Peptides against a protein of PDB entry 3VZA. Designs and how they scored, part 26

Target 1, 98 residues: chain A of PDB entry 3VZA
Amino acid sequence: RVERLCKSKELFEERLGLEIRRIHNEQLQFIFRHIDHKDPDKPYMFTLSINEQGDYEVTSCTPPLDCISEFQLKVRETNNFSAFIANIRKAFTALSFK
Target 2, 62 residues: chain B of PDB entry 3VZA
Amino acid sequence: AAYVTQLYYKISRIDWDYEVEPARIKGIHYGPDIAQPINMDSSHHSRCFISDYLWSLVPTAW

## One batch from the design tools (peptide; aimed at target 1 R21 I50 F81, target 2 Q6)

Design b2_p18_7_s1 (made by RFdiffusion4, then SolubleMPNN; from b2_p18_7, 9 letters changed)
Fold by OpenDDE base, seed 3:
Structure b2_p18_7_s1 (fold): chain B 98 residues (1-98), chain C 62 residues (1-62), chain A 18 residues (1-18)
Amino acid sequence: as target 1 above (98 residues)
Amino acid sequence: as target 2 above (62 residues)
Amino acid sequence: MSSFELMKKIIENAPVLE
């Protein structure tokens, strides 16, 4: 089972171009790659925590996104985590064309 | 990695077929209404195209 | 398990990489 889980994680990382890492201060780091077709390895990332109120909180975003605060509000309202991550990737993609 | 794998599924709603050759990207995307098969030859596409395509399957409506 | 619960479990159990 461990072998399968490791393979699964690797497939998701490569195919989605999304790495999920546990970092300091009880946070997860989400790293998107394969955003810029001219530089597929260029990372686009944000960090996420759960605050004392039990809400999703974006603690950093690199490069910065104007819409990230709105997305944080939306995910708190809807609990649609999938849409949250997908919209962030969409925003990073749009930013890569600038 | 069990929780991470489950989180990937919660995000993407994709279940991979782990029994095919590495060059074959095969799985199922579970949308809200219809499940759609994924079946790609990775040698025919760039990494960026593959990722873009897979993410295009994920709804962005809140 | 919800995404929220999964995230909490990852934070609780995964080793810190950074």
Scores: peptide ipSAE 0.677, ipTM 0.955, DockQ to the pose 0.944
OpenDDE base, seeds 1, 2, 4, 5: peptide ipSAE 0.676, 0.674, 0.671, 0.669; ipTM 0.955, 0.954, 0.953, 0.954; seed 5 fails the geometry check

Design b2_p18_7_s2 (made by RFdiffusion4, then SolubleMPNN; from b2_p18_7, 8 letters changed)
Fold by OpenDDE base, seed 3:
Structure b2_p18_7_s2 (fold): chain B 98 residues (1-98), chain C 62 residues (1-62), chain A 18 residues (1-18)
Amino acid sequence: as target 1 above (98 residues)
Amino acid sequence: as target 2 above (62 residues)
Amino acid sequence: MSSKELLKQIIKDEPVLD
């Protein structure tokens, strides 16, 4: 089972181009790659925590996204975490063309 | 890793077929209405195209 | 398990990477 889980994680990382890492201060780092077709390994990332109120909180975003605060509000309202991550990737993709 | 893989499923709604050869990207995407099969030959596509395609399956409506 | 609860568990159980 452990081998299966490791394989599953690797498949998701490669195929979605999304790495999820536990970092300091009770935060998760979400790293998107495969965004820029000319530089597939260029990372686009944000960090996320659950604050004391139990709410999603974006603690950093690199490169910065103008829409990230709005997305944080939306995910708090809807609890649609899937749409939250997908919209962030869409925003990073749009940014890569600028 | 169990919680991380569960989170990937919560995000993507994709379940992979782990029994196929590495070059085959096979699985099922579970959308809100219907399930959609995934079946790609990775040798025919760039890594970026594959990722873009898979993410296109994920709804962005809140 | 909700996405939020999964995040909490990952934060609790996964090794820290710096």
Scores: peptide ipSAE 0.711, ipTM 0.956, DockQ to the pose 0.968
OpenDDE base, seeds 1, 2, 4, 5: peptide ipSAE 0.705, 0.701, 0.705, 0.700; ipTM 0.954, 0.953, 0.954, 0.951

Design b2_p18_7_s3 (made by RFdiffusion4, then SolubleMPNN; from b2_p18_7, 8 letters changed)
Fold by OpenDDE base, seed 3:
Structure b2_p18_7_s3 (fold): chain B 98 residues (1-98), chain C 62 residues (1-62), chain A 18 residues (1-18)
Amino acid sequence: as target 1 above (98 residues)
Amino acid sequence: as target 2 above (62 residues)
Amino acid sequence: MSSKELLRLIIENEPVLE
């Protein structure tokens, strides 16, 4: 089971191009790769926490996204975390075309 | 890693087939209405194409 | 388990990498 879980994580990381990391100050870092077809390893990332009120809070976004504050509002309203992550990736993809 | 893999499922709604050869990307995507099989030969596609395709399965409607 | 609960559990149980 342990080996399967490790394999599962690796498969998701490679196939989705999404790495999830715990970092300091009770935050998670979401790192997207495979966004720029000319530079597949170029990272697009944001950090996320659950604040004292129990709400999703984006604490950083690199590169910055104009829509990230709106997405934070939407995920708080809908609790659709899947759409939240997918829309962020979509926004990063659009940004990669410059 | 157990909680992380569960989170990946919450995000993607994809369940992988772990019994196939490494070059085969096989699994099931569970959409809100139907389940759709995934079956790709990774040697025929770029990493970016594969990721783009898989993410295209994930609804962006709130 | 909700996504929010999963996030909390990851924050509490996964090793800090940065």
Scores: peptide ipSAE 0.753, ipTM 0.963, DockQ to the pose 0.947
OpenDDE base, seeds 1, 2, 4, 5: peptide ipSAE 0.752, 0.750, 0.749, 0.752; ipTM 0.962, 0.962, 0.962, 0.962

Design b2_p18_7_s4 (made by RFdiffusion4, then SolubleMPNN; from b2_p18_7, 6 letters changed)
Fold by OpenDDE base, seed 3:
Structure b2_p18_7_s4 (fold): chain B 98 residues (1-98), chain C 62 residues (1-62), chain A 18 residues (1-18)
Amino acid sequence: as target 1 above (98 residues)
Amino acid sequence: as target 2 above (62 residues)
Amino acid sequence: MSAKELLKKIIEEEPVLE
């Protein structure tokens, strides 16, 4: 099972181009790759925590997204974490064309 | 890794087939209404295309 | 388990990389 879990994580990382890392101060870092077709390894990332109120809180976003604050509000309202991550990737994709 | 893998499923709603050869991207995407198979030959596509395609399966409606 | 609960578990158990 351990080998299966390791393989599963690797498959998701490569196929989705999404890495999830635990970093300092009780935060998770979400790193998107495969966004820029000319530079597939270029990272697009944000960090996320659960604040004292139990709410999703974006603590950083690189490169910055104008819509990230709205998405934080939306995920708090809807609790749709899948849509939250998918919309962020969509926004990063749009930004890569600029 | 167990919780991370579960989180990937919560995000993508994709379950991979782990019994196929490495060049085959095979699995099932579970949408709100129906489940659809995934079956791709990775040698025929770029990494970016594969990722874009898989993410296109994930609804963005809140 | 909810996504939020999973996040908490990852933060609790996964090794810090940065």
Scores: peptide ipSAE 0.747, ipTM 0.961, DockQ to the pose 0.943
OpenDDE base, seeds 1, 2, 4, 5: peptide ipSAE 0.746, 0.745, 0.744, 0.745; ipTM 0.961, 0.961, 0.961, 0.960

Design b2_p18_8 (made by RFdiffusion4)
Pose (drawn by RFdiffusion4):
Structure b2_p18_8 (pose): chain A 98 residues (1-98), chain B 62 residues (1-62), chain P 18 residues (1-18)
Amino acid sequence: as target 1 above (98 residues)
Amino acid sequence: as target 2 above (62 residues)
Amino acid sequence: MTAKELIEKIIEYEPVEE
Protein backbone atom coordinates (compact mmCIF):
# COMPACT_ATOMS: atom_id res chain seq x y z
CA ARG A 1 0.00 0.00 0.00
CA VAL A 2 1.88 2.97 1.34
CA GLU A 3 4.92 0.65 1.38
CA ARG A 4 4.62 0.30 -2.37
CA LEU A 5 4.49 4.03 -2.85
CA CYS A 6 7.61 4.58 -0.75
CA LYS A 7 9.33 1.74 -2.60
CA SER A 8 8.40 3.29 -5.99
CA LYS A 9 9.81 6.70 -4.84
CA GLU A 10 13.08 5.12 -3.72
CA LEU A 11 13.42 3.17 -6.97
CA PHE A 12 13.00 6.32 -9.00
CA GLU A 13 15.35 8.29 -6.77
CA GLU A 14 18.11 5.68 -6.96
CA ARG A 15 17.64 4.71 -10.57
CA LEU A 16 17.15 8.14 -12.16
CA GLY A 17 19.38 9.83 -9.59
CA LEU A 18 16.64 12.43 -9.23
CA GLU A 19 15.07 13.62 -5.99
CA ILE A 20 12.15 16.00 -5.70
CA ARG A 21 11.68 18.06 -2.62
CA ARG A 22 8.80 20.38 -1.70
CA ILE A 23 10.46 23.37 -0.10
CA HIS A 24 9.47 26.83 1.14
CA ASN A 25 7.55 29.46 -0.83
CA GLU A 26 5.53 27.16 -3.10
CA GLN A 27 8.60 25.64 -4.74
CA LEU A 28 9.84 22.22 -5.73
CA GLN A 29 13.55 21.52 -5.77
CA PHE A 30 14.81 19.01 -8.34
CA ILE A 31 18.22 17.46 -7.40
CA PHE A 32 20.11 15.45 -9.92
CA ARG A 33 22.85 13.14 -8.79
CA HIS A 34 24.83 10.62 -10.81
CA ILE A 35 25.82 13.39 -13.17
CA ASP A 36 29.63 13.45 -12.73
CA HIS A 37 30.86 9.88 -12.93
CA LYS A 38 33.93 10.81 -10.95
CA ASP A 39 31.73 12.13 -8.13
CA PRO A 40 28.34 10.38 -8.33
CA ASP A 41 26.91 11.95 -5.21
CA LYS A 42 27.50 15.55 -6.28
CA PRO A 43 24.20 17.36 -6.72
CA TYR A 44 23.00 19.63 -9.51
CA MET A 45 19.70 21.29 -8.69
CA PHE A 46 17.12 23.80 -9.77
CA THR A 47 13.95 25.06 -8.21
CA LEU A 48 10.59 25.56 -9.85
CA SER A 49 7.24 27.12 -9.07
CA ILE A 50 3.97 27.64 -10.85
CA ASN A 51 3.48 31.38 -10.82
CA GLU A 52 0.38 33.45 -10.33
CA GLN A 53 -0.38 33.29 -14.10
CA GLY A 54 -0.19 29.52 -13.88
CA ASP A 55 3.15 29.44 -15.78
CA TYR A 56 6.24 27.33 -15.09
CA GLU A 57 8.92 29.49 -13.44
CA VAL A 58 12.46 28.43 -12.68
CA THR A 59 13.35 30.33 -9.53
CA SER A 60 16.94 29.28 -9.13
CA CYS A 61 19.56 26.99 -10.70
CA THR A 62 22.67 25.78 -8.86
CA PRO A 63 25.08 25.57 -10.57
CA PRO A 64 23.72 28.02 -13.15
CA LEU A 65 22.89 26.89 -16.68
CA ASP A 66 22.96 29.48 -19.43
CA CYS A 67 20.16 27.68 -21.35
CA ILE A 68 17.60 27.31 -18.54
CA SER A 69 15.73 30.53 -19.47
CA GLU A 70 15.39 29.23 -23.00
CA PHE A 71 14.13 25.95 -21.54
CA GLN A 72 11.62 27.82 -19.42
CA LEU A 73 10.27 29.58 -22.50
CA LYS A 74 10.05 26.28 -24.37
CA VAL A 75 8.25 24.43 -21.59
CA ARG A 76 5.77 27.20 -21.35
CA GLU A 77 5.15 27.12 -25.07
CA THR A 78 4.95 23.31 -25.51
CA ASN A 79 3.84 22.20 -22.08
CA ASN A 80 6.39 19.38 -22.53
CA PHE A 81 7.54 18.97 -18.95
CA SER A 82 9.20 15.64 -19.66
CA ALA A 83 11.47 17.17 -22.31
CA PHE A 84 12.13 20.16 -20.05
CA ILE A 85 13.49 17.90 -17.26
CA ALA A 86 15.40 15.73 -19.75
CA ASN A 87 17.02 18.81 -21.37
CA ILE A 88 18.01 20.29 -18.01
CA ARG A 89 19.75 17.00 -17.09
CA LYS A 90 21.56 16.96 -20.45
CA ALA A 91 22.67 20.55 -19.75
CA PHE A 92 24.05 19.63 -16.25
CA THR A 93 25.91 16.63 -17.77
CA ALA A 94 27.49 18.98 -20.34
CA LEU A 95 28.29 21.58 -17.74
CA SER A 96 30.20 19.01 -15.82
CA PHE A 97 32.71 18.67 -18.72
CA LYS A 98 33.23 22.48 -19.21
CA ALA B 1 3.70 10.14 -1.65
CA ALA B 2 1.49 9.20 -4.63
CA TYR B 3 1.76 12.63 -6.23
CA VAL B 4 5.57 12.55 -6.48
CA THR B 5 5.63 9.01 -7.96
CA GLN B 6 2.97 10.15 -10.49
CA LEU B 7 5.23 13.00 -11.51
CA TYR B 8 8.16 10.58 -11.95
CA TYR B 9 5.97 8.71 -14.40
CA LYS B 10 5.06 11.94 -16.21
CA ILE B 11 8.74 12.83 -16.47
CA SER B 12 10.24 9.36 -17.36
CA ARG B 13 7.26 7.33 -18.57
CA ILE B 14 8.68 4.28 -16.69
CA ASP B 15 6.57 1.84 -14.62
CA TRP B 16 8.67 -0.45 -12.40
CA ASP B 17 8.19 -4.12 -11.75
CA TYR B 18 7.95 -4.11 -7.97
CA GLU B 19 7.96 -7.88 -7.67
CA VAL B 20 11.66 -8.60 -8.43
CA GLU B 21 14.94 -8.92 -6.51
CA PRO B 22 16.56 -5.56 -5.65
CA ALA B 23 19.45 -6.34 -7.98
CA ARG B 24 17.21 -6.32 -11.03
CA ILE B 25 16.14 -3.11 -12.66
CA LYS B 26 12.97 -4.15 -14.37
CA GLY B 27 10.11 -2.22 -15.80
CA ILE B 28 8.52 -0.83 -18.95
CA HIS B 29 9.14 2.48 -20.71
CA TYR B 30 6.12 4.01 -22.45
CA GLY B 31 5.93 6.37 -25.50
CA PRO B 32 4.08 7.53 -28.57
CA ASP B 33 4.30 4.14 -30.22
CA ILE B 34 4.85 0.68 -28.67
CA ALA B 35 6.00 0.24 -24.99
CA GLN B 36 9.55 -1.11 -24.35
CA PRO B 37 10.74 -3.53 -21.62
CA ILE B 38 13.66 -2.83 -19.32
CA ASN B 39 15.42 -5.69 -17.51
CA MET B 40 18.91 -4.86 -16.39
CA ASP B 41 21.25 -6.42 -13.83
CA SER B 42 22.29 -3.61 -11.52
CA SER B 43 25.35 -5.56 -10.46
CA HIS B 44 26.80 -5.31 -13.98
CA HIS B 45 26.69 -1.52 -14.18
CA SER B 46 27.73 1.66 -12.27
CA ARG B 47 25.02 3.81 -10.72
CA CYS B 48 25.89 6.57 -13.20
CA PHE B 49 25.53 4.31 -16.26
CA ILE B 50 22.18 3.10 -15.00
CA SER B 51 20.96 6.68 -14.54
CA ASP B 52 22.45 7.88 -17.87
CA TYR B 53 20.98 4.89 -19.71
CA LEU B 54 17.55 5.21 -18.22
CA TRP B 55 17.50 8.91 -18.97
CA SER B 56 18.52 8.21 -22.58
CA LEU B 57 15.16 6.49 -22.97
CA VAL B 58 13.46 9.93 -22.36
CA PRO B 59 13.02 11.93 -25.61
CA THR B 60 14.57 15.40 -25.62
CA ALA B 61 12.57 16.76 -28.55
CA TRP B 62 10.19 19.52 -27.52
CA MET P 1 -3.68 14.93 -14.39
CA THR P 2 -1.21 17.30 -16.06
CA ALA P 3 2.35 17.93 -14.75
CA LYS P 4 1.20 21.39 -13.57
CA GLU P 5 -1.68 19.92 -11.68
CA LEU P 6 0.59 17.35 -10.05
CA ILE P 7 3.04 20.08 -9.10
CA GLU P 8 0.32 22.04 -7.48
CA LYS P 9 -0.94 18.93 -5.62
CA ILE P 10 2.58 18.21 -4.43
CA ILE P 11 2.84 21.73 -3.08
CA GLU P 12 -0.54 21.41 -1.43
CA TYR P 13 -0.30 18.00 0.14
CA GLU P 14 3.40 17.20 0.60
CA PRO P 15 5.26 18.37 3.70
CA VAL P 16 7.63 21.33 3.40
CA GLU P 17 11.20 20.15 3.66
CA GLU P 18 14.16 22.24 5.10

Design b2_p18_8_s1 (made by RFdiffusion4, then SolubleMPNN; from b2_p18_8, 8 letters changed)
Fold by OpenDDE base, seed 4:
Structure b2_p18_8_s1 (fold): chain B 98 residues (1-98), chain C 62 residues (1-62), chain A 18 residues (1-18)
Amino acid sequence: as target 1 above (98 residues)
Amino acid sequence: as target 2 above (62 residues)
Amino acid sequence: MSSKELMKQIIENEPVLD
């Protein structure tokens, strides 16, 4: 089981181009790659925590996204975490063309 | 890694087939209405194309 | 488990990388 779990994580990381890391101050770092087709390894990332009120809170975003505050509001309203992450990737993709 | 893999599923709704050859990207995406099979030969596509394709399966509607 | 609960469990149990 442990071997499968490790393999599963690796498959998701490579195929989705998304790495999830625990970092300091009780945060998760989400690192997108495979965004820029000319530079597939270029990272696009944000950090996320659950604040004292129990709400999703984006604590950083690199490169910055104008829409990230709106997405934070939307995920708090809908609890649709999947759409939240997918929309962030979509926004990073759009940013990569500029 | 159990919680991380579960979070990946919560995000992508993809369940991989772990019994196939490494070059075969095989699994199922569970959408809200239908389940879509995934079956790709990774050697025929770029990493970016593969990721873009898989993410295209994930709905962005809130 | 919810996404929030999963995040909490990851934060509690996974090693800090940064």
Scores: peptide ipSAE 0.780, ipTM 0.963, DockQ to the pose 0.942
OpenDDE base, seeds 1, 2, 3, 5: peptide ipSAE 0.777, 0.779, 0.779, 0.779; ipTM 0.963, 0.963, 0.963, 0.963

Design b2_p18_8_s2 (made by RFdiffusion4, then SolubleMPNN; from b2_p18_8, 10 letters changed)
Fold by OpenDDE base, seed 3:
Structure b2_p18_8_s2 (fold): chain B 98 residues (1-98), chain C 62 residues (1-62), chain A 18 residues (1-18)
Amino acid sequence: as target 1 above (98 residues)
Amino acid sequence: as target 2 above (62 residues)
Amino acid sequence: MSAFELMREIIKNAPVLD
């Protein structure tokens, strides 16, 4: 089972171009790659925590996204985490076109 | 890795077929209405195209 | 488990990688 889980994680990382990491201060880091077709390894990332109120909180975003605060509000309202991540990737993609 | 794998599913709604050769990207995407098969030859596409395609399956409506 | 619950478990149990 451990082997299957490791393979699954690797497949998701490569195929979605999304890495999920736990970092300091009880945060998760989401790293998108395969965004810029001219530089597939260029990372686009944000960090996320769950605050004391139990709400999703974006603690950083690199490069910065004007829409990230709105997305944080939307995910708190809808609890649609899938749409949250997908919209962030969409925004990073748009940003990569300069 | 169990929780991370489950989180990937919650995000993408994709379930991979782990029994095929590495060059074959095969699985199922579970949308809100209809489940759709995924079946690609990775050697025919760039990494960016593959990722873009898979993410295009994920709804962005809140 | 919900995405929320999964995230809490990852934060609780996964090693820090930074």
Scores: peptide ipSAE 0.710, ipTM 0.958, DockQ to the pose 0.935
OpenDDE base, seeds 1, 2, 4, 5: peptide ipSAE 0.706, 0.708, 0.707, 0.698; ipTM 0.957, 0.958, 0.957, 0.954; seed 5 fails the geometry check

Design b2_p18_8_s3 (made by RFdiffusion4, then SolubleMPNN; from b2_p18_8, 9 letters changed)
Fold by OpenDDE base, seed 3:
Structure b2_p18_8_s3 (fold): chain B 98 residues (1-98), chain C 62 residues (1-62), chain A 18 residues (1-18)
Amino acid sequence: as target 1 above (98 residues)
Amino acid sequence: as target 2 above (62 residues)
Amino acid sequence: MSSFELMKQIIRDEPVED
């Protein structure tokens, strides 16, 4: 089971180009790769915490996204975390085309 | 890594087939009303194309 | 388990990488 879980994580990381990391101060870091077809390893990332009220809070976004605050509002309203992550990736993709 | 892999499923709704050869990307995407099979030869596509395709399966409607 | 609860568990149990 442990071996399968490790393999599963690696498959998701490579195939989705999404790495999820626990970092300091009780935060998760989401790192997207495979965004820029000319530089597949170029990272696009944001960090996320759960605040005192129990709400999703984006604590950083690199490169910055104009829409990230709106997405934070939408995920708090809908609790659709899947759409939240997918929309962020779509926004990073659009940004890679300048 | 159990919670992390579960979170990947909650995000993507993809369940991988772990019994195929490494070059085969095989699994099932579970949409809200239909299941979509995934079956790709990774050697025929770029990493970016594969990721773009898989993410295209994930709804962006809130 | 919800995405919210999963993230809470990850924050609790996964090793810090930064």
Scores: peptide ipSAE 0.775, ipTM 0.964, DockQ to the pose 0.912
OpenDDE base, seeds 1, 2, 4, 5: peptide ipSAE 0.770, 0.770, 0.771, 0.770; ipTM 0.964, 0.964, 0.964, 0.964

Design b2_p18_8_s4 (made by RFdiffusion4, then SolubleMPNN; from b2_p18_8, 6 letters changed)
Fold by OpenDDE base, seed 3:
Structure b2_p18_8_s4 (fold): chain B 98 residues (1-98), chain C 62 residues (1-62), chain A 18 residues (1-18)
Amino acid sequence: as target 1 above (98 residues)
Amino acid sequence: as target 2 above (62 residues)
Amino acid sequence: MSSKELLKKIIEYEPVQD
């Protein structure tokens, strides 16, 4: 089971180009790669925590996204975490063409 | 890594087939009303294309 | 388990990577 879980994580990381890391101060770091076709390893990332009220809170975004605050509001309203992550990736993708 | 892999499923709704050769990307995407099979030869595509394709399966509607 | 609960579990049990 442990071996399968490790393999599963690696498959998701490579195939989705998404790494999920626990970092300091009770935060998770979401790192997208495979965004820029000219530089597949170029990272696009944001950090996320659950605040005192129990709400999703984006604590950083690199490179910055104009829409990230709106997405934070939307995920708090809908609790659709899947759409939250997918929309962030879409926004990073659009940014890579600018 | 149990919670992390569960989170990947919550995000993508993809279940991988772990019994195929490494170059084969095989699994199932579970949409809200239909299951879509995934079956790709990774040697025929760039890493970016593969990721873009898989993410295209994930709805962005809130 | 909800996505939010999963996040909490990861924050609680996964090793810190920085």
Scores: peptide ipSAE 0.794, ipTM 0.966, DockQ to the pose 0.921
OpenDDE base, seeds 1, 2, 4, 5: peptide ipSAE 0.793, 0.793, 0.793, 0.794; ipTM 0.965, 0.966, 0.966, 0.965

## One batch from the design tools (peptide; aimed at target 1 R21 R33, target 2 Y9)

Design b2_p19_1 (made by RFdiffusion4)
Pose (drawn by RFdiffusion4):
Structure b2_p19_1 (pose): chain A 98 residues (1-98), chain B 62 residues (1-62), chain P 19 residues (1-19)
Amino acid sequence: as target 1 above (98 residues)
Amino acid sequence: as target 2 above (62 residues)
Amino acid sequence: PPSLSAKELLKKIMEQPPD
C-alpha cells in the first residue's frame, strides 16, 4: 500500500537520480544527481513555483544555467513539463563539461 | 507520497515492475506511439549510465 | 496513468506542508 508508494519514490529517486522536495514559500526543489560521472553524488538543483497567474516560475537555479529563462518561456507556451525537466537535465550535464 | 510518484510518471512516462529483485531495473516506458519495455541488470552498469540511459528515453522536443 | 496534469499535480504537492 503505502509501502509500494515509498518503494516507487525510492526507485525513481535512485534510477533517475532525481529528488523532489517541497520546501518553503510554495516551492518545489528538483535535485539532479548522477550528472558528473566523476562525482555521482554532486547535486544540481533548481526551484520552481506556480505563480499567482498560474504560470510556471523558476525561482532559483544552482548552479545557474543561462538557458533556464528560455526554458521557462517554452514550458509556459507548450505546457510540456516533461520536456522542460529533460532539457534542464541536459543543460546541467553540458554545464558539467564547461 | 502518491502525488510525487504521479509527477515522476508525468516527467518520465515510466511505470516500474515492483515485483522483481532489486538488482533488476524493469518497467515500461510510455509515449505517443507503442510502449517500450525496460529490463536492465543494475549490476552491469554504473549508477550514472543507468540514469543517463533512462533519461535518454525522455523526448526533449517541445 | 495519473488523471491530473503535471501542473495540477505540482499545485497539489505545493499544497502539502514543507518537508

Design b2_p19_1_s1 (made by RFdiffusion4, then SolubleMPNN; from b2_p19_1, 7 letters changed)
Fold by OpenDDE base, seed 1:
Structure b2_p19_1_s1 (fold): chain B 98 residues (1-98), chain C 62 residues (1-62), chain A 19 residues (1-19)
Amino acid sequence: as target 1 above (98 residues)
Amino acid sequence: as target 2 above (62 residues)
Amino acid sequence: PPELSAEELIKKILSLPPE
């Protein structure tokens, strides 16, 4: 089971181009790669925590996204975490085209 | 790692086939409609194309 | 395995001991 779990994580990281890390101050870091076809290894990332009210809170976004605050509001209203992550990737992709 | 892999499933709704060769990207995407099989030869595509394709399966509607 | 929400999964991940 442990071997399969490790393999599963690696497959998701490579195929989705998404790495999930636990970092300091009780935050998760989401790192997108494979965004820019001209620079596949360039990272696009944001950090996420659960605040004292129990709500999703984006604590950083690099590069910055104008829509990130709206997405945070939407995920709190809908609880659709999948759409939240997918829309962030979509926004990063649009940003990569300048 | 179990919780992280579960989180990946919550995000993507993809279940991989772990019994195929590494070059074969095989799995199933579960959406609100009919389940979509995934079956790609990774040697025929760039890393960016593969990622873009897989993410295109994930609905962005709130 | 038990079915957890994304929020619950994140809380579980954040509660894990350092590697």
Scores: peptide ipSAE 0.726, ipTM 0.955, DockQ to the pose 0.668
OpenDDE base, seeds 2, 3, 4, 5: peptide ipSAE 0.725, 0.726, 0.724, 0.724; ipTM 0.955, 0.955, 0.955, 0.954

Design b2_p19_1_s2 (made by RFdiffusion4, then SolubleMPNN; from b2_p19_1, 5 letters changed)
Fold by OpenDDE base, seed 2:
Structure b2_p19_1_s2 (fold): chain B 98 residues (1-98), chain C 62 residues (1-62), chain A 19 residues (1-19)
Amino acid sequence: as target 1 above (98 residues)
Amino acid sequence: as target 2 above (62 residues)
Amino acid sequence: PPSLSAKELLEKILSLPPE
């Protein structure tokens, strides 16, 4: 089972181009790659925590996204975490074309 | 890695077929209505195309 | 047993030491 779980994580990381890391101060780092077709390894990332109120909180975003605060509001309202992550990737993708 | 893989499923709603050749990207995407099979030859596509395609399966409606 | 929500999964992951 452990071997399967490791393989699963690797498949998700490579195929989705999304790496998830635990970092300091009770945060998760989400690292998107495969965004820029001209530079597939260029990372687009944000960090996320659950604050004292139990709400999703984006603690950083690199490169910055104008829409990230709105997305944080939306995920708090809808609790649709899938759409939250997908919209962030879409926004990073749009940014890569600028 | 159990919680992380579960999180990937919560994000993507994709379940991989782990018994196929490494170059074969096979699985099922579970949408809110229709489950759609995934079956790609990774050697025929760029990494960016593959990722873009898979993410295109994930709804962005809140 | 019921599956964990995304937020519950985050909490579980965050309860572990950082990488």
Scores: peptide ipSAE 0.706, ipTM 0.954, DockQ to the pose 0.704
OpenDDE base, seeds 1, 3, 4, 5: peptide ipSAE 0.706, 0.706, 0.705, 0.703; ipTM 0.953, 0.954, 0.953, 0.953

Design b2_p19_1_s3 (made by RFdiffusion4, then SolubleMPNN; from b2_p19_1, 7 letters changed)
Fold by OpenDDE base, seed 1:
Structure b2_p19_1_s3 (fold): chain B 98 residues (1-98), chain C 62 residues (1-62), chain A 19 residues (1-19)
Amino acid sequence: as target 1 above (98 residues)
Amino acid sequence: as target 2 above (62 residues)
Amino acid sequence: PPELSAEELLRKILALPPE
């Protein structure tokens, strides 16, 4: 099972181009790659925590997204975490086209 | 790793087939309508195309 | 394995021992 879990994580990272990392101060870092077809290894990332109220909180976004605050509001209202992550990737993709 | 892989499933709703060769991207995407099979030859596509395609399966409606 | 929400999964991941 351990081998299967390791393989699963690697497959998701490569195929979705999404890496999830624990970083300092109780935060998770979400790193998107494979966004820019001209520069597939360029990272697009944001960090996420759960604040004292128990709500999702975006603590950073690189490059910055004008829509990230709205997405944070939407995920708090809907609890649709899948749509939250997918919309962020969609926004990063749009940004890569300038 | 168990919680991380579960999180990937919560995000993507994809379940991979782990018994095929590495070059074969095979799995199932689960959605509100019908389960969609995934079956791609990675040697025929760029990394960006593969990722874009898989993410296109994930609904963005809130 | 038990079914967890995204929030519960995030909490579990954040609580993991340091690597």
Scores: peptide ipSAE 0.698, ipTM 0.954, DockQ to the pose 0.678
OpenDDE base, seeds 2, 3, 4, 5: peptide ipSAE 0.697, 0.697, 0.695, 0.695; ipTM 0.955, 0.955, 0.954, 0.954

Design b2_p19_1_s4 (made by RFdiffusion4, then SolubleMPNN; from b2_p19_1, 6 letters changed)
Fold by OpenDDE base, seed 2:
Structure b2_p19_1_s4 (fold): chain B 98 residues (1-98), chain C 62 residues (1-62), chain A 19 residues (1-19)
Amino acid sequence: as target 1 above (98 residues)
Amino acid sequence: as target 2 above (62 residues)
Amino acid sequence: PPTLSAKELLEKILSLPPE
């Protein structure tokens, strides 16, 4: 089972181009790659925590996204974490064309 | 990596077929209404195309 | 047993030390 879990994580990382890391101060770092077709390894990332109120909180976003605050509001309202991550990737993708 | 893999499923709703050859991207995406089979030859596509395609399966509606 | 929500998964992950 451990071997399967490790393989699963690797498959998700490579196929989705999304790496998830635990970082300092009780945060998760989400690192998107495969965004820029001209530079597939270029990272697009944000960090996320659960604040004292139990709410999703984006603590950083690199490169910055104008829509990230709105997405934070939306995920708090809907609890649709899947849409939250997908919309962030969509926004990063759009940004890569600018 | 149990919690992380579960999180990937929560995000993507994809369940991989782990018994196929490494070059074969096979699995199922579970949408709200239908299950979408995934079956790709990774050697025929760029990494970016593969990722874009898989993410295209994930709804962005809140 | 019931599956964990995304938020619960995050909390479980965050309960572990950083990599």
Scores: peptide ipSAE 0.703, ipTM 0.954, DockQ to the pose 0.672
OpenDDE base, seeds 1, 3, 4, 5: peptide ipSAE 0.702, 0.702, 0.702, 0.700; ipTM 0.953, 0.953, 0.953, 0.953

Design b2_p19_2 (made by RFdiffusion4)
Pose (drawn by RFdiffusion4):
Structure b2_p19_2 (pose): chain A 98 residues (1-98), chain B 62 residues (1-62), chain P 19 residues (1-19)
Amino acid sequence: as target 1 above (98 residues)
Amino acid sequence: as target 2 above (62 residues)
Amino acid sequence: EELEEWEEEREEKEEEEEE
């Protein structure tokens, strides 16, 4: 029951290396791990809210990505949240080789 | 708890097989077109490869 | 601050997995 839900969350966290946290001020924090193969536990994170217009809004990105504003505009336009998350992860992987 | 796992599905389109040994990464990936099985031995791969591979199943086209 | 809190949560989860 609830055990299955917790198990599902842990499987996703470990397998995708992605954790989602509900934090202060109506925000969710997405933390990617398993990005740098030399340091698998190092986190790359961004925070997101749904603003008063009902739009996706990235409120911070640590470390910064220069393309995340473009991604914000794209996710607003297409409503493709899956691609938005996937493209942010690809950007953090690339940033790790800079 | 249910709402976060539902979002993981929205993001990855993966449904896990919860009835397998912990060492097996088993599930199905869904898409526009036919669903695809996943059945990997976690002992054969690094955590990073598993994550990179699973994420490669997620389309990046907008 | 959010990063520290998260690290604490990770440490607790690792301790539980070891038990």

Design b2_p19_2_s1 (made by RFdiffusion4, then SolubleMPNN; from b2_p19_2, 9 letters changed)
Fold by OpenDDE base, seed 2:
Structure b2_p19_2_s1 (fold): chain B 98 residues (1-98), chain C 62 residues (1-62), chain A 19 residues (1-19)
Amino acid sequence: as target 1 above (98 residues)
Amino acid sequence: as target 2 above (62 residues)
Amino acid sequence: SLMEEFEEERRKKEEEKLK
């Protein structure tokens, strides 16, 4: 069972090109790869926390996204975490073509 | 690993088939209305293509 | 779970601000 869970994580990381880490101050770090087809290993990342008000807060985004603040508002409104992450990846993808 | 796996499912709504050979990407994507099977030969595609395809299954509507 | 723990913190903070 433990082995399967480890395998699951590895499969998700490779297939989605997404690594998720728990970091200091109870934050989550999301690291996207496989964004730029010319540089598949180039990381696109952001960190997420829960602020004092209990809301999702993006604490960093590298490279920066103009739309990240709007997405933060949207996820607070909808609580659609899946769409939140997917939209960020979509935005990173668009940025990679610039 | 269990906790992060749950998070991956929450994000992607994908459940992998863990009993297939490594070159086969097999699973199920659970959309809001329908479940769609995933069945790819990884040797036929780049890692970027595979990721793009899988993410394309995830709705971006808020 | 990771997300459950994360959202639990969110819940706690929301409850605190309502007090």
Scores: peptide ipSAE 0.261, ipTM 0.915, DockQ to the pose 0.022
OpenDDE base, seeds 1, 3, 4, 5: peptide ipSAE 0.105, 0.162, 0.198, 0.173; ipTM 0.899, 0.903, 0.906, 0.903; seed 4 fails the geometry check

